# Designs tried in a protein design run: peptides against a protein of PDB entry 2YKT. Part 108

Target 1, 231 residues: chain A of PDB entry 2YKT
Amino acid sequence: SRSEEMHRLTENVYKTIMEQFNPSLRNFIAMGKNYEKALAGVTYAAKGYFDALVKMGELASESQGSKELGDVLFQMAEVHRQIQNQLEEMLKSFHNELLTQLEQKVELDSRYLSAALKKYQTEQRSKGDALDKCQAELKKLRKKSQGSKNPQKYSDKELQYIDAISNKQGELENYVSDGYKTALTEERRRFCFLVEKQCAVAKNSAAYHSKGKELLAQKLPLWQQACADPS

## One batch from the design tools (peptide; made by RFdiffusion4, then SolubleMPNN)

Design b2_p13_4_s2 (from b2_p13_4, 5 letters changed)
Fold by OpenDDE base, seed 2:
Structure b2_p13_4_s2 (fold): chain B 231 residues (1-231), chain A 13 residues (1-13)
Amino acid sequence: as target 1 above (231 residues)
Amino acid sequence: SWQPPDLPNPWAP
């Protein structure tokens, strides 16, 4: 029946969220944490490299013939520091605005979805059983009427069961329909949240890249010509 | 109509 098909579809949506979406999201979070860790590692390693560059700048500044190159090397290190600060901000946002929130939601969702599905199934079954009971009673009544010398005696009761069946069928169909719409909304909400949070991360990433591009574009021409100048 | 469970929806706005 239409209601049975829609019921199966509803259950499949919940199962898809529980068995496909949530495990995949946990993996996504894990991969995000790995990515964050790698970027943090890059940041740490870069600090050591540019600290060493500063040391080279100090040596240049102490020389008689290369003093101006010391300033260039210091500028290179300073630009890196600014880029690094922007990266750290991006990483904090990535952690706090995406990973932590997704982790919190996905951990709570198992209990919620289980309860939601169970509640839906219980009520769907209850309505289905009530319908089946009325149908069975109508069938019994019709059988009794066919064997009776006065079938008209049962006519009013037959009409009552027909009306009750119609009403219960309608209630079941509406309930299952609403359940299906709700399940699809739940699925969509999860994807929408992911998209929205990923957009926030993308904005922060864009800010990091923009800052780096801006700083390097401003300074690189100056650095490239530094060795052409006399001592 | 279908009613949600009493547990809070983690994905609700």
Scores: peptide ipSAE 0.328, ipTM 0.842, DockQ to the pose 0.897
Fold by OpenDDE base, seed 1:
Parts: C-alpha cells; structure tokens; sequence
Structure b2_p13_4_s2 (fold): chain B 231 residues (1-231), chain A 13 residues (1-13)
C-alpha cells in the first residue's frame, strides 16, 4: 500500500543517517584533526626556518658592506610572523567552530536517532494494528450477516466499522506522511549545518590568504631593489 | 504501548 511504502521510506531515511551519514561524519572529523595537526606542524617548521633567516640578517647587520640587507632580511622574517599569526587564528577557529561542534553532535546523535526511530515505529505499528483489528471485525461481521436470515440486523454496525476504518486509514496515512517529512528534515538539517560550518572555514581561509597577499605585495618591490642600491 | 523517552535533538538550532 501507499502507507506501507512511505513507512519503508521513512525508516530508510533514519537508517541512512545512522549507518551512512554519522560514520562518514566521524571520518570527516578525524580527517579534519589530521589536517589541523599538519598545519600546526607547518607553522612550527616555518618558525625554525625564519628564525634562522633572522640570524642571517644579524650577520649582514654586522658586516661592513651589507648592513642595509640586514634590515631587509629582518623585514622578511617579520612579514612571515604576521602571516603565521593569521594562520594560527584560522586554525583556532577551525578547531572551535567546526571540529568540536561536529564531534559533540555526532556523540549524542546515536541515542537520539535510535529513540526517534523507535518512537515513530511504535506509534506507526499501534495505528496499523488498530486498523487491522477493525478490518478483521468488519470481515467477521460480514460473514455472520451472510449466514443470517435477517442481514439487515447488522447493517448499522457494518456502516460503523466502515467509517471507523476510513478514519483510521486516514490517520495512519497522515502520521506516516508527517513522519517522512520529519525524517527528511532531520537529514537536511545535518547537511545544512555542515555547509554552514564549511562556509565559516572558507571565510577564515580567505582572510588568511588575503593578509598574506597584502603584506607580500607591499614589501616585495622594496626587497627586490635592495641589491641594486649602493651600500 | 511503551514509548522511549524524548531526547534533545543534537542538531536543533
């Protein structure tokens, strides 16, 4: 029946969230943590490299003929420091606004979805069983009427069962329909949350790249001419 | 029939 098919679809939505979405999201969070760790590693390694560049700048400043190049090397290291600070801010946001929130939701969702599905199934079954019982009673009444010398004795009761069946059928169909809409809303809410949080990540990433581009664009022409100028 | 307790939706706004 239509209601039975819609019931199967409803159950499949909940099962898909529990068996496909949530495991995939756990993997996504794990990959995000790995990505964060790698970027933190880059930041640390870069610090060592540019600290060494500062040392080269100190040596230039101590020289007789290359003093001005010392300032250039120091500026290069300082610009890098500012870019790295922006990266660290992006990473903090990535951790706090995306990974932590997703992890908290996934940890709680198994119990919630199990309870939600079970509640739906219990109520759907209750309505279905009540309908089936009413249909069975009508069939029993019709058999009794068929064997009777006075079938009209049962006519009013037959009409009552027909009306009850119609009402229960409508109620079941509405309940299953609402259940399906609810399940689809649950699925959509999860994907929408992911999209919204990824938008925040994208904005933070754009800010990091913009800051780096601006700082380098300002200083690079100055650095490029430094060796052509007399000492 | 028995119904499970209502739990808060982790994904609710």
Amino acid sequence: as target 1 above (231 residues)
Amino acid sequence: SWQPPDLPNPWAP
Scores: peptide ipSAE 0.328, ipTM 0.811, DockQ to the pose 0.415
Fold by OpenDDE base, seed 3:
Structure b2_p13_4_s2 (fold): chain B 231 residues (1-231), chain A 13 residues (1-13)
Amino acid sequence: as target 1 above (231 residues)
Amino acid sequence: SWQPPDLPNPWAP
């Protein structure tokens, strides 16, 4: 029946969220934590490299013939420090606004979806059973009428059952249809949240790259010409 | 009409 097919579709949406989306989201969060850790590792490794560059700048500053190149090397290290500060800000946002929020939501969602699906199934079954009972009573009434000497005695009661069946069928169809729309809305809300949070990550990433590009573009011509100037 | 359970929806805006 139409109601049975719609019921199967509704259950399949909940099943897809619980068995495909939520496990995949947990994996996504885990991969995000790994990515954050790797970026923190890059920051640490970069600090060692640029600290060594500062040491080279100190040696240049102590020389008689290369003192101005010491300032260039210090500027290179300072620009790096500013770029790393932007990266750290991006990582804080990535952790607090994306990973933490997704982790909290996915943990709570298992209980919520289980309760929602159970409530839907219970009410769907209740309405279905009530419809089946009414149909069975109509069938019994028709059998009694066929065996009776006065079938007209049952005519009004037969009409009442027909109307009741029609109303219960309509209520069941509406309930299942609303359930399906609700399930699709729940699925869409989860994907929309993910998209919106990824947009925030993308904006922060763009700001990081833009700041780095601006700082390097400003200083690079100066650094490229430093060796051409006499000491 | 169908209504969700009394548990808070973790994905509610």
Scores: peptide ipSAE 0.326, ipTM 0.844, DockQ to the pose 0.872
Fold by OpenDDE base, seed 5:
Structure b2_p13_4_s2 (fold): chain B 231 residues (1-231), chain A 13 residues (1-13)
Amino acid sequence: as target 1 above (231 residues)
Amino acid sequence: SWQPPDLPNPWAP
């Protein structure tokens, strides 16, 4: 029946969230933490590299013929420091606004979804059983009427069961339909939250890249000319 | 109609 098919679809939505979405989200969080750690590692390694570059700048500043190149090397290191500060701000946002919030939600969601599915199943079964009972009673009544010398005696009661069956069928169909819409809304809410938080990450990432591009675009022409300029 | 469980929804606004 239409109600049975929609019931199966509703259960499958909840199962898909519990068995596919939530495990995949946990993996996504784990991969995010790994990515954060790798970027922190890049930060540390870059610091060592640019500290060494500063040392080369110090040596240039002490030279008789390359003093101005010392300033260029210091500027290169300083631009890197500013880019690094922007990266650290992005990483803090990535951790606090995306990873932490997703981790808190996914940890609580297993219990919530199990309870939601169980509540839906219990009420769906209750309405289904009540419908089945009315249908069975109508069938028994019709059997008695067919064997009776006065079938008209059962006419009013037959009409009452027909009306009750119609009402209970409508209630069951509406309940299952609402359940399906609710399940789809629950699934969509989870994806929407992920999209919204990923948009925040994208904005912060764009700010990091923009700052780097701006600083380098300003300085790079000066650095490229430094060796061509007479001392 | 469907009603939510007594447990709070972790994904609720």
Scores: peptide ipSAE 0.323, ipTM 0.842, DockQ to the pose 0.867

Design b2_p13_4_s3 (from b2_p13_4, 6 letters changed)
Fold by OpenDDE base, seed 5:
Structure b2_p13_4_s3 (fold): chain B 231 residues (1-231), chain A 13 residues (1-13)
Amino acid sequence: as target 1 above (231 residues)
Amino acid sequence: AWKPPDLPNPWAP
């Protein structure tokens, strides 16, 4: 029946969230933590490199013929520091606004979804059983009426069962339909949240790249000219 | 109509 098919579809949505989405999201969070750690590692390694560049700038500043190049090397290191600070801010946002929030949600979701599905199943079964009972009673009544000397005695009761069956069928269909819409909404909400949070990550990443581009674009022409200028 | 369980929805806004 239509209601039975829609019931199966509803259960499948919940099962897909529980068995596919949530485990995949846990893996996504784990991969995100690994990515964060790797970027932190890059920041640390870069610090060592540019600290060494500062040392080269100090040596240039102590020279008689290359003093101005010391300032250039210091500027290069300072621009790097500013770029790395922007990266660190992006990483903090990535951790606090994406990973932590997703981790909290996915950890709680198993219990919620299990309870939601169980509640739906219990009520769906209850309505289905009540419908089946009314249908069975109508069938028994019809058999009794066919064997009776006065079939008209049962006519009012037959009409009552027909009306009850119609009402219960409608209620079951509406309940299952609402259940399906709710399940689809639950699934969509999870994906939408992921998309929205990933958009925030993308925005922060764009800010990092933009800041780096801006700083380098401002200074690079000056640095390129430094060796051509007299001391 | 379908009604949610008593447990809070982790994904609710």
Scores: peptide ipSAE 0.330, ipTM 0.855, DockQ to the pose 0.896
Fold by OpenDDE base, seed 3:
Structure b2_p13_4_s3 (fold): chain B 231 residues (1-231), chain A 13 residues (1-13)
Amino acid sequence: as target 1 above (231 residues)
Amino acid sequence: AWKPPDLPNPWAP
């Protein structure tokens, strides 16, 4: 029947969220944590490299013929520091605004979805059983009427059962239809949340790249000419 | 009509 097909579709949506979406989201969060850790590792490794660059700048500043190149090397290290600060801000947002929130939601969602599906199944079955019972009673009444010398005695009751069946069928169809729409809305809400939070990450990433580009574009021409200047 | 469960929806805004 139409109601049975829509019921199967509804259950399949909940099943897909629980068995496909949530496990995949857990993996996404894990990969995000790995990515964050790797970027923190880059930060640490970069600090060592630019600390060594500062040491080269100190040596230049102590020389008689290369003192001005010391300032250039220090500026290179300072620009790196500013770029790194921007990266740390991006990582903080990535952790707090995406990973933490997704982790909290996915942890709670298994219990929520199980309860939602169970509630839907219980009510769907209750309405289905009530419809089946009414149909069975109508069939019994018709059998009694066919065996009776006065079939007209049962005509009013037959009409009452027909009306009751029609109403219960309509209620079941509406309930299952609403259930299906609700399930699809729940699925869409999860994807929309992911998209919105990923947009925030993308915005912060763009700010990091823009700031780095601006700082380097401003200083690079100066650094490129430093060796051509008289000492 | 469909009604949500008593548990709060973790994905609700």
Scores: peptide ipSAE 0.331, ipTM 0.852, DockQ to the pose 0.866
Fold by OpenDDE base, seed 1:
Structure b2_p13_4_s3 (fold): chain B 231 residues (1-231), chain A 13 residues (1-13)
Amino acid sequence: as target 1 above (231 residues)
Amino acid sequence: AWKPPDLPNPWAP
C-alpha cells in the first residue's frame, strides 16, 4: 500500500543517517584533526627556517659592505611572522567552530535518532494494528451477515466499521506522511550544517591568503631592488 | 501528526 511504502522510505532515511552519514561524519572529523595537525606542523617547521634567516640577517648587519641587506632579511622574516599569525587564527577557528561542534553533535546523535525512530515505529505500528483490527472485525461481520436470514440486522454496524476504517486509514497516512517529511528535514539539516560550516572555513582561508598576498605584494618590489644599489 | 522525542535534537538551531 501507499502508506506501507512511505513507511519503508521513512525508516530508510533514519537508517541512512545512522549507518552512513554519522560514521562518515566521524571519519570527516578525524581527517579534519589530521589536517589541523599537519598545518600546525608546517607552522612550527617554518618558524625554524625563518629564525635561521634572521641569523643570516644578523651576519649581514655585522658586515662592512652588506648592512642594508640585513634589514631586508629581517623584513622577510617579519612578513612571514605576520602570515603565520594569520594562519594560527584560521586554525583556531577551524578547530573551535567546525571540528568541536561537529564532534559534539555526532556523539549525541546516536541516542537521539534511535529514540526518534523507535517513537515513530511504535506509533505507526499502533495505528496500523488498530486499522487491521477494524478491518478484521468488518470481515467477520460480513461473514455473519451472509449466513443470516436477516442481513439488514447488521447493516448499521457495517457502516460504522466502514467509517472507522476510513478515518483510521486517513490518520495513518497523515502520520506516516508527516514522519517522512520530518525524517527528510533531519537529513537535510545535517548536510546544511556542514555546508554552512565549510563556508566559514572558506572565508577564514580566504582571509589568510589575502593577508599573505597583500604583505608580499607590498614588500617584494623593495626586496628585489636591494642588490642593485650597494652601499 | 508526528511529534519528536523528548531528547534534544543535536542538530537543532
Scores: peptide ipSAE 0.324, ipTM 0.852, DockQ to the pose 0.869
Fold by OpenDDE base, seed 4:
Structure b2_p13_4_s3 (fold): chain B 231 residues (1-231), chain A 13 residues (1-13)
Amino acid sequence: as target 1 above (231 residues)
Amino acid sequence: AWKPPDLPNPWAP
């Protein structure tokens, strides 16, 4: 029937979220944590490299013939520090605004979806069983009427069952339809949240890249001329 | 109309 088909579709949406989306989201979070760890590793390695560059700048500053190159090397390290600060802000956002929130949601969602699906199934079955019962009683009544010497005796009761069946059928169809729309909305909300949070991450990433580009573009011409200038 | 369970929806806005 139409209601049965829509019921199957509704259950399939919930099952898809529970069995496909949520496990995939957990994997996405795990991959995100790996990515964060790698970026933290890059940050640490970069710190060591530019600290060593500062040491070279100190040596230049102590020299008689290369003192001004010490300042250049210090500027290079300072620009790196500023770029690093932007990266750290991006990473904090990535962790706190994306990964942590998704982890909290996916952890709670198994219980929520199980309860939602169970509630839907229970009520759907209740309405279906009530409809089936009325249909069965109508069938029994019609069988009695066919065997009766006075079929008119059952006419009013037959009309009552017909009306009850019509009403219960309509209620079931509406309930299942609403359930299906709700399930689709639940699925869409999850994807929309992911998209929106990825947009926030993208904005923060863009800020990091923009700041780096700006700082390097400003200073690089000066650094390129440093060795051409007399000491 | 179908109504959600009493548990809070983790994905509710």
Scores: peptide ipSAE 0.333, ipTM 0.854, DockQ to the pose 0.870

Design b2_p13_4_s4 (from b2_p13_4, 6 letters changed)
Fold by OpenDDE base, seed 3:
Structure b2_p13_4_s4 (fold): chain B 231 residues (1-231), chain A 13 residues (1-13)
Amino acid sequence: as target 1 above (231 residues)
Amino acid sequence: AWQPPDLPNPWAP
């Protein structure tokens, strides 16, 4: 029947969220944590490299013929520091606004979805059983009427059962239809949340790249000419 | 009409 098919579709949506979406989201969060850790590792490794660059700048500043190149090397290290600060801000947002929130939601969602599906199944079955019972009673009444010398005695009751069946069928169809729409809305809400939070990450990433580009574009021409200047 | 369970929806805005 139409109601049975829609019921199967509804259950399949919940099943897909619980068995496909949520496990995949857990993996996404894990990969995000790995990515964050790797970027923190880059920060640490970069600090060592630019600390060594500062040391080269100190040596230049102590020389008689290369003192001005010391300032250039210090500026290179300072620009790196500013770029790194921007990266740390991006990582903080990535952790707090995306990973933490997704982790909390996915942890709570198993209980919520199980309860939602169970509630839907219980009510769907209750309405289905009530419809089946009414149909069975109508069939019994018709059998009694066919065996009776006065079939007209049962005509009013037959009409009442027909009306009751029609109403219960309509209620069941509406309930299952609403259940299906709700399930699809729940699925869409999860994807929309992911998209919105990923947009925030993308915005912060763009700010990081823009700031780095601006700082380097401003200073690079100066650094490129430093060796051509008289000492 | 279908109604959600009494548990809060973790994905609700």
Scores: peptide ipSAE 0.340, ipTM 0.855, DockQ to the pose 0.868
Fold by OpenDDE base, seed 4:
Structure b2_p13_4_s4 (fold): chain B 231 residues (1-231), chain A 13 residues (1-13)
Amino acid sequence: as target 1 above (231 residues)
Amino acid sequence: AWQPPDLPNPWAP
């Protein structure tokens, strides 16, 4: 029946979220944590490199003939520090606004979805069983009427069952339809949240890249001329 | 109409 088909579709949406989306989201979070760890590793390695560059700048500053190149090397390290600060802000956002929130949601979602599906199934079955019972009683009544010498005796009761069946059928269809719409909304909300949070991450990433580009573009011409200038 | 469970929806806005 139409109701039965829509019921199956509704259950399949919940099952897809529970069995496909949530496990995939857990994997996504795990991959995100790996990515964060790698970026933290880059940050640490970069700090070591530019700290060593500062040491070279100190040596230049102590020299008689290369003192001004010490300042250039210090500027290079300072620009790196500023770029690094932007990266750290991006990473904090990535962790706190995306990964942590997704982890909290996916952890709680198993219980929520199980309860939601169970509630839907229980009520759907209750309505279905009530409908089936009325249909069965009508069938029994019709059989009795056919075997009776006075079929008119059962006419009013037959009409009552017909009306009850019609009402219960309508209620079941509406309930299942609403359930299906709700399930689809639940699925869409999860994807929309992911998209929105990825947009926030993208904005923060863009800020990091923009700041780096700006700082380097400003200073690079000066650094390129440093060796051409007399000491 | 279908009603959600009493548990809070983790994905609710």
Scores: peptide ipSAE 0.343, ipTM 0.856, DockQ to the pose 0.891
Fold by OpenDDE base, seed 2:
Structure b2_p13_4_s4 (fold): chain B 231 residues (1-231), chain A 13 residues (1-13)
Amino acid sequence: as target 1 above (231 residues)
Amino acid sequence: AWQPPDLPNPWAP
């Protein structure tokens, strides 16, 4: 029946969220944490590299013939520091605004979805059983009427069961329909949240890349010319 | 009509 088909679809939505979406999201979070760790490693390694560059700048500043190149090397290290600050801000946002929030949600969602599905199934079954009971009673009444010498005796009762069946069928169909819409809304909400948070990460990443590009574009021509200028 | 469970929805805004 239409109601049974829609019921199966509703259950499949919940099952898809629990068995496909949530495990995939946990993996996504794990991959995100791995990515964060790698970027933190890059940050630490870069600090050591540019600290060493500063040391080279100090040596240049102490030289008689290369003093001005010391300033260039210091500027290179300073630009890196500014870029690094932007990266740290991006990473902080990536961790706090995406990974942590997703982790909290996915951890709680198993219990919530199980309860939601169970509640839906219980009520759907209750309404279905009530409908089946009325249908069975009508069938019994009709059999009794067919065997009776006075079938008209049962006509009013038959009409009452027909009306009850019609009402219960309508209620069941509406309930299952609402359940399906709710399940689809739950699924969509999860994907929408992921998209929205990923957009926020993308904006932060864009700011990091833009700042780095701007700083390097401003300074790089000066650094490239430094060795051509006499001391 | 379908009613949600009493548990808070972790994905609710």
Scores: peptide ipSAE 0.341, ipTM 0.855, DockQ to the pose 0.885
Fold by OpenDDE base, seed 1:
Structure b2_p13_4_s4 (fold): chain B 231 residues (1-231), chain A 13 residues (1-13)
Amino acid sequence: as target 1 above (231 residues)
Amino acid sequence: AWQPPDLPNPWAP
């Protein structure tokens, strides 16, 4: 029946969230943590490299003929420091606004979804059983009427069962329909949350890249000409 | 009509 098909679809939505979405989301969070750790590692390694560059700048500043190049090397290291500060801010946002929130949600979701599905199933079955009972009683009444010398005796009761069946059928269909819409909304909400949080990540990433581009664009021409005019 | 469980929805706004 239409209601039975829609019931199966409803259960499948909840099942898909629990068995496919949530495990995949846990993996996504794990991959995000790995990505964060790798970027932190890059930041640390870069610090060592540019600290060594500062040392080269110190040596230039101590020289007789290359003093101005010392300042250039220091500026290069300082620009890097500013870029790295922007990266650290991006990483903090990535951790606090995406990973932590997703982790909290996915840990609680198993209990919620199990309870939601169970509640739906219990009520759906209750309505279905009540409908089946009325249908069975109507069939029993009709059999009794067929064997009777006065079938008209049962006509009013037959009409009452027909009306009850119609009402219960409509109620069941509406309940299952609402359940299906609710399940689809639950699924969509989860994907929408991911999209929205990824937009925030993208904005933070854009800010990091923009800052780096601006700083380098400002200084690079100055650095490129530094060797042309020796002092 | 469908009614949610008493548990809070982790994905609710």
Scores: peptide ipSAE 0.337, ipTM 0.858, DockQ to the pose 0.870

